# Peptides against a protein of PDB entry 4CIC: the designs that were tried, part 223

Target 1, 148 residues: chain A of PDB entry 4CIC
Amino acid sequence: KVSTKGHYGVQAMFDLAQHFGEGPVSLKSIAERQGLSEPYLEQLIAVLRKAGLVKSVRGAQGGYILAREPRDIKVGDIIRVLEGPIAPVESVSQDDPEHSLKFDFSVTKSVWEKVKKSIEEVLDSITLADMLKDAEEAQMAQGYMYYI
Target 2, 147 residues: chain B of PDB entry 4CIC
Amino acid sequence: KVSTKGHYGVQAMFDLAQHFGEGPVSLKSIAERQGLSEPYLEQLIAVLRKAGLVKSVRGAQGGYILAREPRDIKVGDIIRVLEGPIAPVESVSQDDPEHSLKFDFSVTKSVWEKVKKSIEEVLDSITLADMLKDAEEAQMAQGYMYY

## One batch from the design tools (peptide; made by RFdiffusion4, then SolubleMPNN)

Design b2_p28_7_s1 (from b2_p28_7, 14 letters changed)
Fold by OpenDDE base, seed 2:
Structure b2_p28_7_s1 (fold): chain B 148 residues (1-148), chain C 147 residues (1-147), chain A 28 residues (1-28)
Amino acid sequence: as target 1 above (148 residues)
Amino acid sequence: as target 2 above (147 residues)
Amino acid sequence: IDLLSTDVYKEKEENEIDLLSTEVYKEG
């Protein structure tokens, strides 16, 4: 499961992507739109900023912007920043190295590495720009349903 | 991350697969080979048994066996039994449905659904028989290095 | 059974973010 941190981080970044080119957005506005607590969002944004995914703009009309274009930010980039490397299995091996048959460990490890790779491929295949496009398509589809 | 339960469940099932056709294996022997506590393994096996992935054999030479051939047990089956449906994101939506922009929720949800689908595809593509084959290949490769 | 349940992810080192962690990050 993507952590709440990863989930909300992607939501916050997507919100920033929706406003990309419109200038800085306040944390308050993001929090309100995304249903996040402002303090929690502050923590997320701090991490994202430190990683260079967002920039803070100072001033009365200040706030946050994406540091890169939406097409240049993968969901995988966001997740790696917030959650670190995608690890499908916690290294169970450290606690009792003496009793685990090393061999069985290698085979099971390979399963989880395949899962990891698959997750990484998916997350790295989706940019914020892709998400914006999907959102636009969804809005258009809804608009057509109201006209029928 | 696959839960410890999922990880150990796959290990235990793989151990049973390695002994498939040799008769029942004791929980103690599985625990020893896999580096698991026997009580923890008992809990795992109970769930796996209830789900029909393993069978208990009674008697002095009793223990557990796979209920199906290794080729008929996917890693995904084991994980679904132990952890339920693969959910990439905990349903954050249930706590405050009023404030989440429904639209943003839909797009982000689609991302996680893609992740879910990808995980499911991988886990459903790997059987215990595939794992056995991989183990055999690894053993052969090690054997050739020693000669 | 949450494959991504946080319980497994608690023990290992600080630097690997478990995407599958069930840890409801408590809003601190």
Scores: peptide ipSAE 0.016, ipTM 0.765, DockQ to the pose 0.176; fails the geometry check
Fold by OpenDDE base, seed 4:
Structure b2_p28_7_s1 (fold): chain B 148 residues (1-148), chain C 147 residues (1-147), chain A 28 residues (1-28)
Amino acid sequence: as target 1 above (148 residues)
Amino acid sequence: as target 2 above (147 residues)
Amino acid sequence: IDLLSTDVYKEKEENEIDLLSTEVYKEG
């Protein structure tokens, strides 16, 4: 399960990517399109803004925009901002103080480090531009199914 | 963070792999070596046994053994048994019933499916035999540093 | 990021691996 925070964060950023170049998008409109609560989205956007992934635009036509082009924002960037670094396996040792994972055998740790690396590689290989392209391709495929 | 369950499950299975061919290992000895509570290990072993990854041996020298050779047990097999399948992204929609993730946009779902696939590939590429080999190599490397 | 936490999912009865949950670390 992807965390709700990560999932919704990627959805919100993807919505902003779909509207990139069209001007500021209101949080209300993003919330409506993505099926998010507006208060929850406000919290996500605040974090994303602080990290410099989004910009707020003030005024009557105010809202939010991507701070960078969709091609310059990786899914991994979004996840790292919202969730922090994929915690090193070392943090597993802190959760059960009584069961001091004393023998974090270097070998078992290495397994989880490989998993972490693999996740990072995948998330860093996908940009918002890639997601936009995939969406367009999916829409074209659906459109062709209705004409056959 | 790897779940405690997954982490300890892999540790317990690795301990059994280290003793493969030496006969049954007591839960007490595994718990002591791996720094696990014996009651917690009992729960893990029960699940692993039911899944056919370990066998119980009865008698005075009773305990547990791997049900298969270390080369025939993937880390992915252990994780799937203990934690179930890496849930498809669809389960994210059930957690907030009021916010029906109605628009599980196929595109965002595809991102998480790629992550899932990558994890599965990694975990399925590592056997207990691979872990044994890595442990031996690490011990050799440490031994050479003391010389 | 707790990639493989079953504990988060046990409360929700779904045997789903929560790969990216940061929340598991806040309560400790």
Scores: peptide ipSAE 0.014, ipTM 0.763, DockQ to the pose 0.224; fails the geometry check
Fold by OpenDDE base, seed 3:
Structure b2_p28_7_s1 (fold): chain B 148 residues (1-148), chain C 147 residues (1-147), chain A 28 residues (1-28)
Amino acid sequence: as target 1 above (148 residues)
Amino acid sequence: as target 2 above (147 residues)
Amino acid sequence: IDLLSTDVYKEKEENEIDLLSTEVYKEG
């Protein structure tokens, strides 16, 4: 299961992508559109800002903007910022000396490393621009269903 | 992060695969080899047995065996049994009426569905037989480094 | 990053398997 943090983080970033080039958007407006609590969103945005994915704009029409174009932000970048490196297996602490790194552990570890790599490849293959495109296509498809 | 349950479940099944054709192995022996607690392993094996991946053999030389050949057991099968269907996104309960299924949610959901699919594909591409082969290759490689 | 962390969605659906659960079974 994707963490709530990752899920909502991607939603918030996607909302900012939809408004890219239109100027700063308030956290309140993002929270309302995405069905998030404003305090929770503040925490997410703080992390994303510190990582340089989002910029704060001050002033009466202040708020937040993407720091980069949607095409230059991967979903993987968002997830890494919010959740850290996609850890394959929680390292059973290397330090339990009694668990001799038996060959069997290495094979099992390799399975989970493959899973990790696959997840990373997927997340790094999707940009916010790709998500915008998918959204536009879905809206057009829905619009066509209403006209038929 | 793979759950401890999934991790140890795959280890236990792999241990049984290594002994496939040699007869039943005791839970104690598996626990010792894999560094697992016997009570924990009993719980895992009970689930795996109920799912038909493992068989219990009764008697003085009783224990557990794989119910199928290692080639016929995918890692994905083990994980599904132990952890259930690889849920893509925890369905934010469809029932929260206030979260209007906005278009944005559908796009985000599609991202996580892609991740889920990728995980499933990987796990379903690996059998216990593949793991056995990898283990043999690694042992040979280590043996060659000692020469 | 535990992408599949159960921690947030604790309550409702019993049957969904958290593949990425960090719960180290503490020996109790």
Scores: peptide ipSAE 0.014, ipTM 0.761, DockQ to the pose 0.186; fails the geometry check
Fold by OpenDDE base, seed 5:
Structure b2_p28_7_s1 (fold): chain B 148 residues (1-148), chain C 147 residues (1-147), chain A 28 residues (1-28)
Amino acid sequence: as target 1 above (148 residues)
Amino acid sequence: as target 2 above (147 residues)
Amino acid sequence: IDLLSTDVYKEKEENEIDLLSTEVYKEG
């Protein structure tokens, strides 16, 4: 399940990508466009800023911008910042003998590791630039449907 | 996060696969080998039985068997039975106008749909027979390390 | 990361496949 945090975080970052090069965007405007609570968005943006994905611009026209170009931000980067490692390799510290008897069936674990790897690969294959392109294509498709 | 239910369900089904062709296995024996609570396993097996992945055998040597060969049971099948559709395409019923304004940004939705599809593909690519093979290979690798 | 739960908006219904949550193994 994509956490609400991850979902809204990607949505907010995508909004910033759509306005990339136009200057700072206010949190209020992002919240309104994306249907998000402003206080909730403030929390998300604070984390994203600390991680260096977003920059704060001060002043009367202050707000937020992407810290990097949309092509240099993967969806996987956003998720890792907000939720931590997608696959925490909990290093089962071999040292505690009591955990020895749980037949951590290496085989069942391997299934879930394959799933985790697949998720990581997908999320790391999608950039904000890819999302922008997809949005443009969708808009063109809708435009063609109105002209018919 | 794989739910505990999905995790233990796959583990129980794998145990049954390891004993496929040997006759019925008791829930007690599965629980002991897999480190599961027997009452919890009973609940899982009931669902799996109802879905036709497992058969109950009655009698003194009663227990459970796989209803199909290990090669004909995907991990994805087990997960769908226990947890429901991996990707519920919630058909956003177009009809309720109030859900219209949430700019369900088709683009963000598409990202998650790609993730879901990838998960489904992985889980549907792994059968209980594949898991059996992996277990055999792991056992052989350990055997070579002891020599 | 609960990537597999389709119900981003549905409350904690018990049955959501939390495929992405790594915490399955932290039985403390």
Scores: peptide ipSAE 0.014, ipTM 0.772, DockQ to the pose 0.176; fails the geometry check

Design b2_p28_7_s2 (from b2_p28_7, 16 letters changed)
Fold by OpenDDE base, seed 5:
Structure b2_p28_7_s2 (fold): chain B 148 residues (1-148), chain C 147 residues (1-147), chain A 28 residues (1-28)
Amino acid sequence: as target 1 above (148 residues)
Amino acid sequence: as target 2 above (147 residues)
Amino acid sequence: IDILSTDVYYEKEENEIDILSTDVYYEG
């Protein structure tokens, strides 16, 4: 199950991508379009801003914009920011030499590592630009269904 | 995160695969080897048995065996039994016509569907026989490091 | 972390299946 945090985070970032180049978007407008609560969205945006994926614009027409072009933001980047590293880097704490690396070669561990790798590959293969393209294609397909 | 249930379920099934052809294995022995509690393992085995992945053998030397050969059991099969369908088949309940299929084409939904598909493909590509082979290869590699 | 449970719609806060969180409990 994708965490609610990851799901809504990607949704919010996608909304910002749809408005990229149009100027700052208010949190209220994002919340309304995406069916999110403003307080929850504020928490997500704060994390995304700190990570440098979103910029805050101050002023009467202030709000938020993507910090980078949609093509330069992977879904994997968003998820890593919100949920942490998809692969826990086992920080090999160097210090205590005596604990023999019981290479717990758990064959079961290898299964889950493969799953993890596959997830990472998928998420890193999708940019916000790809999502925008998919949305455009879907809209065109709907338009053609009304004319038949 | 793989659920504890899925993780331990695969571990238990792998233990049974390692003993496939040797006869019934007691839950106690599986629990000891895999570092699992017997009560928890009993719950897992009950589900796996009902799904037809494991068989119970009665008697003094009774226990459990795989119901099928290791090559015929995918990791995906185990996970689906324990956790349910990896892809929720949206049962289109046919009956109420008026709810317009708002094709909630959520572009975001498509992302998660791709992730789900990838997970399913990986889990369905790995059998218990593949896991046995990997274990054998790892054991050989350890043996060569001692030399 | 039930990676596979798509219950997107359940409002209940409880079982957020964090697909990406491999809580491998290392009992160290």
Scores: peptide ipSAE 0.019, ipTM 0.791, DockQ to the pose 0.121; fails the geometry check
Fold by OpenDDE base, seed 3:
Structure b2_p28_7_s2 (fold): chain B 148 residues (1-148), chain C 147 residues (1-147), chain A 28 residues (1-28)
Amino acid sequence: as target 1 above (148 residues)
Amino acid sequence: as target 2 above (147 residues)
Amino acid sequence: IDILSTDVYYEKEENEIDILSTDVYYEG
């Protein structure tokens, strides 16, 4: 399963993308629209801000905006910020000290490296702009189904 | 990270593939070669056997063999047996009841479905026979570096 | 167990949730 953190992070960033150019969005409004806990969202946004994907706007109408255009933010960028680099297979051997995979069989490692590469390629092929386009197409498709 | 279960499962199956045609292999020998806990390996093998990927051979020289030829076992088959179907993104919302992703935003779901599909394609593209070939090539490459 | 749901008991070290490591099993 995609981590909850990655999932919510992408949702939050997508919400900001939908409002890109409209000014700052409050965390409360994002949380309400996306069905997220506001405290949890605060933690995610803090990480995303530190990584330079989100900017904080101060003032009475303050909130958050994307730091870049939606086309310049890949899903992979969001995931790397929130989850770190997709850990090399090498890190799997270190995390369970009791079952230290002593024998990183080179061949099995190569399998998981291929999986990792595939995931990275997919995530890096999708931008927030692509997601916006998909959402618009889905809305149009729903609108056409109601008129038929 | 690939689950420890998936990782060890693939290692165990690969060990059996390396000995395919040589007769039954003891769990002890697999555990020793692969650096696995024997009790843990017993659990993995039990699941793999139930799924029909491994056969038990009884007797003094008993043990386990692949139930199929290495070319007929995909890495994806092993992972599906051990980890279940790569759960539809829909199951992610159910496991944390407190943070139930109420809004499966259709667009975000589609992203994860693409990731899932990509993983499945990779895992289904690799057989135990492919892994055997890769191992042989690696051994030959090491042998040539020493000469 | 979904490849994406790794039962890796990550102890709560904070930051490194691997996409492949689902934090599901925090039973307190």
Scores: peptide ipSAE 0.018, ipTM 0.781, DockQ to the pose 0.150; fails the geometry check
Fold by OpenDDE base, seed 2:
Structure b2_p28_7_s2 (fold): chain B 148 residues (1-148), chain C 147 residues (1-147), chain A 28 residues (1-28)
Amino acid sequence: as target 1 above (148 residues)
Amino acid sequence: as target 2 above (147 residues)
Amino acid sequence: IDILSTDVYYEKEENEIDILSTDVYYEG
């Protein structure tokens, strides 16, 4: 299961990507468009801002913008910021304190490392720009001219 | 994070694979070798047995065996049995009831679907036989003759 | 087993999203 945090984080960042170059976007507007809780979004944005993926713009037309171009933000970057390292193998032993892994066999670890690597490769292969392109293609296919 | 359930499940299945063809293995012996809680292992084995990945052998030399050859059991099969479908996208909306996803944008879903697919491909590309081979190679490299 | 659900892992370890940890979903 993708964490709700990761999911919402990617949604919020994607929303900001859709508005990149148009100026700052209010959290309220993101929340409304993405169907997110505004308070929850505030927490996510705070983390993303601290990580330097989002910038806060103050003023009457204040809000948030991507700190980088959509092509320079990988989905993997977003997930690492929100969730930390992707699927650390070391955490497996900590997951069940009642049944603490007394033995961690190297071969089994290698399986999870392969999974981790695969996830990282996928998430690092997708930028917000790629997502924007996919959205445009989907919209064209559906005949929906999103006049954004 | 791989679930402890998945991790232990793969360990237990791998232990059974190492003893495949040697007859039934007791849960106690698996637990001892793998450093697993025997009660927890019993729960895992019960699930694996119900799924037809493990067979129970009764008698004085009773225990468990793989129901299939190691080459015919993918890590993905083990994980699916223990944990269900690998990273179902539908579960994302259920993960945070307090912040239920009111809107699930197709493009964001596609990202997670790609991740899911990649995980499945990796786990389905690894059999218990592959793991056995890797273990042998590692043992040879370390000069450890496991007698 | 939602390998990708990191939400439960955030409660125990602040900075590690365990996408593969399915165990936490059963305890809650």
Scores: peptide ipSAE 0.019, ipTM 0.786, DockQ to the pose 0.142; fails the geometry check
Fold by OpenDDE base, seed 4:
Structure b2_p28_7_s2 (fold): chain B 148 residues (1-148), chain C 147 residues (1-147), chain A 28 residues (1-28)
Amino acid sequence: as target 1 above (148 residues)
Amino acid sequence: as target 2 above (147 residues)
Amino acid sequence: IDILSTDVYYEKEENEIDILSTDVYYEG
C-alpha cells in the first residue's frame, strides 16, 4: 500500500490544484471532496505548509492555496515532504536487533537502490499539472461515452 | 525499508546462485553466510520451494539448490513469490474503515500504478546472474585498490 | 521509505506491497 499519508497528501494537493486560481479553499471543502477526515487533513496541511507547498490565507474567505503553480509541484516533492527523504536503504539491520544483517551485502543493497531510484524518477516526472491534464482527459472520455 | 522478507529472500536466493552447480547447500550454511536466522530462512525456503524456485535435495549432502539457472530467475520472481503480486493499488479504503476512500480517484490511482509498474520493471530487469556479475565486478574492484 | 514491506501487510491481510510507508520508520 502507498502510505495513507502519501496517498491523502497527494489527493489534498491535487484538490488544491483543481482550484488553483479560484482563491483559497477551506479544509472542510477539501475533506468533503476527497473523502478525508478534516482532522487528518489538518495535520497533512500543516506539514505541507511548513514545507512551503501550500499557503494559508486569512480572512472571511480564508483557507489554503498552492504556494506554487501546479506545473511546479512534482508528486515527488509532496512525497518527500510527507514521508521524508526516500531514505537510503538504511541497513535493514536496525529492525531486527537480534539478526543484525551483519553482511552489508553490497549487491543486494544495489538492487534496492535501483528500485528507489526508479520510484523517485517516476514521482519526479509527474506534476500536479500533469494530473490535472489526465483528469480532464478522463472526463472528456467519459463524456463521449454518454453521447454515443 | 524493503520488507525483511523480500530482502532476506533475495539474499538467500543469491547465496544459492553463488553455489549453483556445486551441489546442494544446507540451510545452516546459507544462514551463516547471509547472517540469517536458520528458522526464518527455513520459512523463506519453504515458500520458495513451493513456488518452484528452489529444490530440496535429500541425502547425506542434502540441502537446497536453485530450481533454475541464475539467469532464469528474476529478482521480480522472488519478490512476487514472497510478497505476493505487487498488489494493484487496492483501494486504500480497507485500512481506515471509517474513512473509506469513497472516491476511487482514478488520477491519483494512476500515479501509484505508474510507481508499481516502474518497480516491476526494475525487479524484472535484474536476474540472479546479473547479481553474480555485479558481485564479481565489485570483488575485482576491491582487489585492485589494494594494489 | 519502506518500499516493499511485506511485514506490514502480513499483519494486515492485505497482500499489497506498501511501497511508500513512512510509518514504519517513525517507530524505529
Scores: peptide ipSAE 0.019, ipTM 0.784, DockQ to the pose 0.216; fails the geometry check

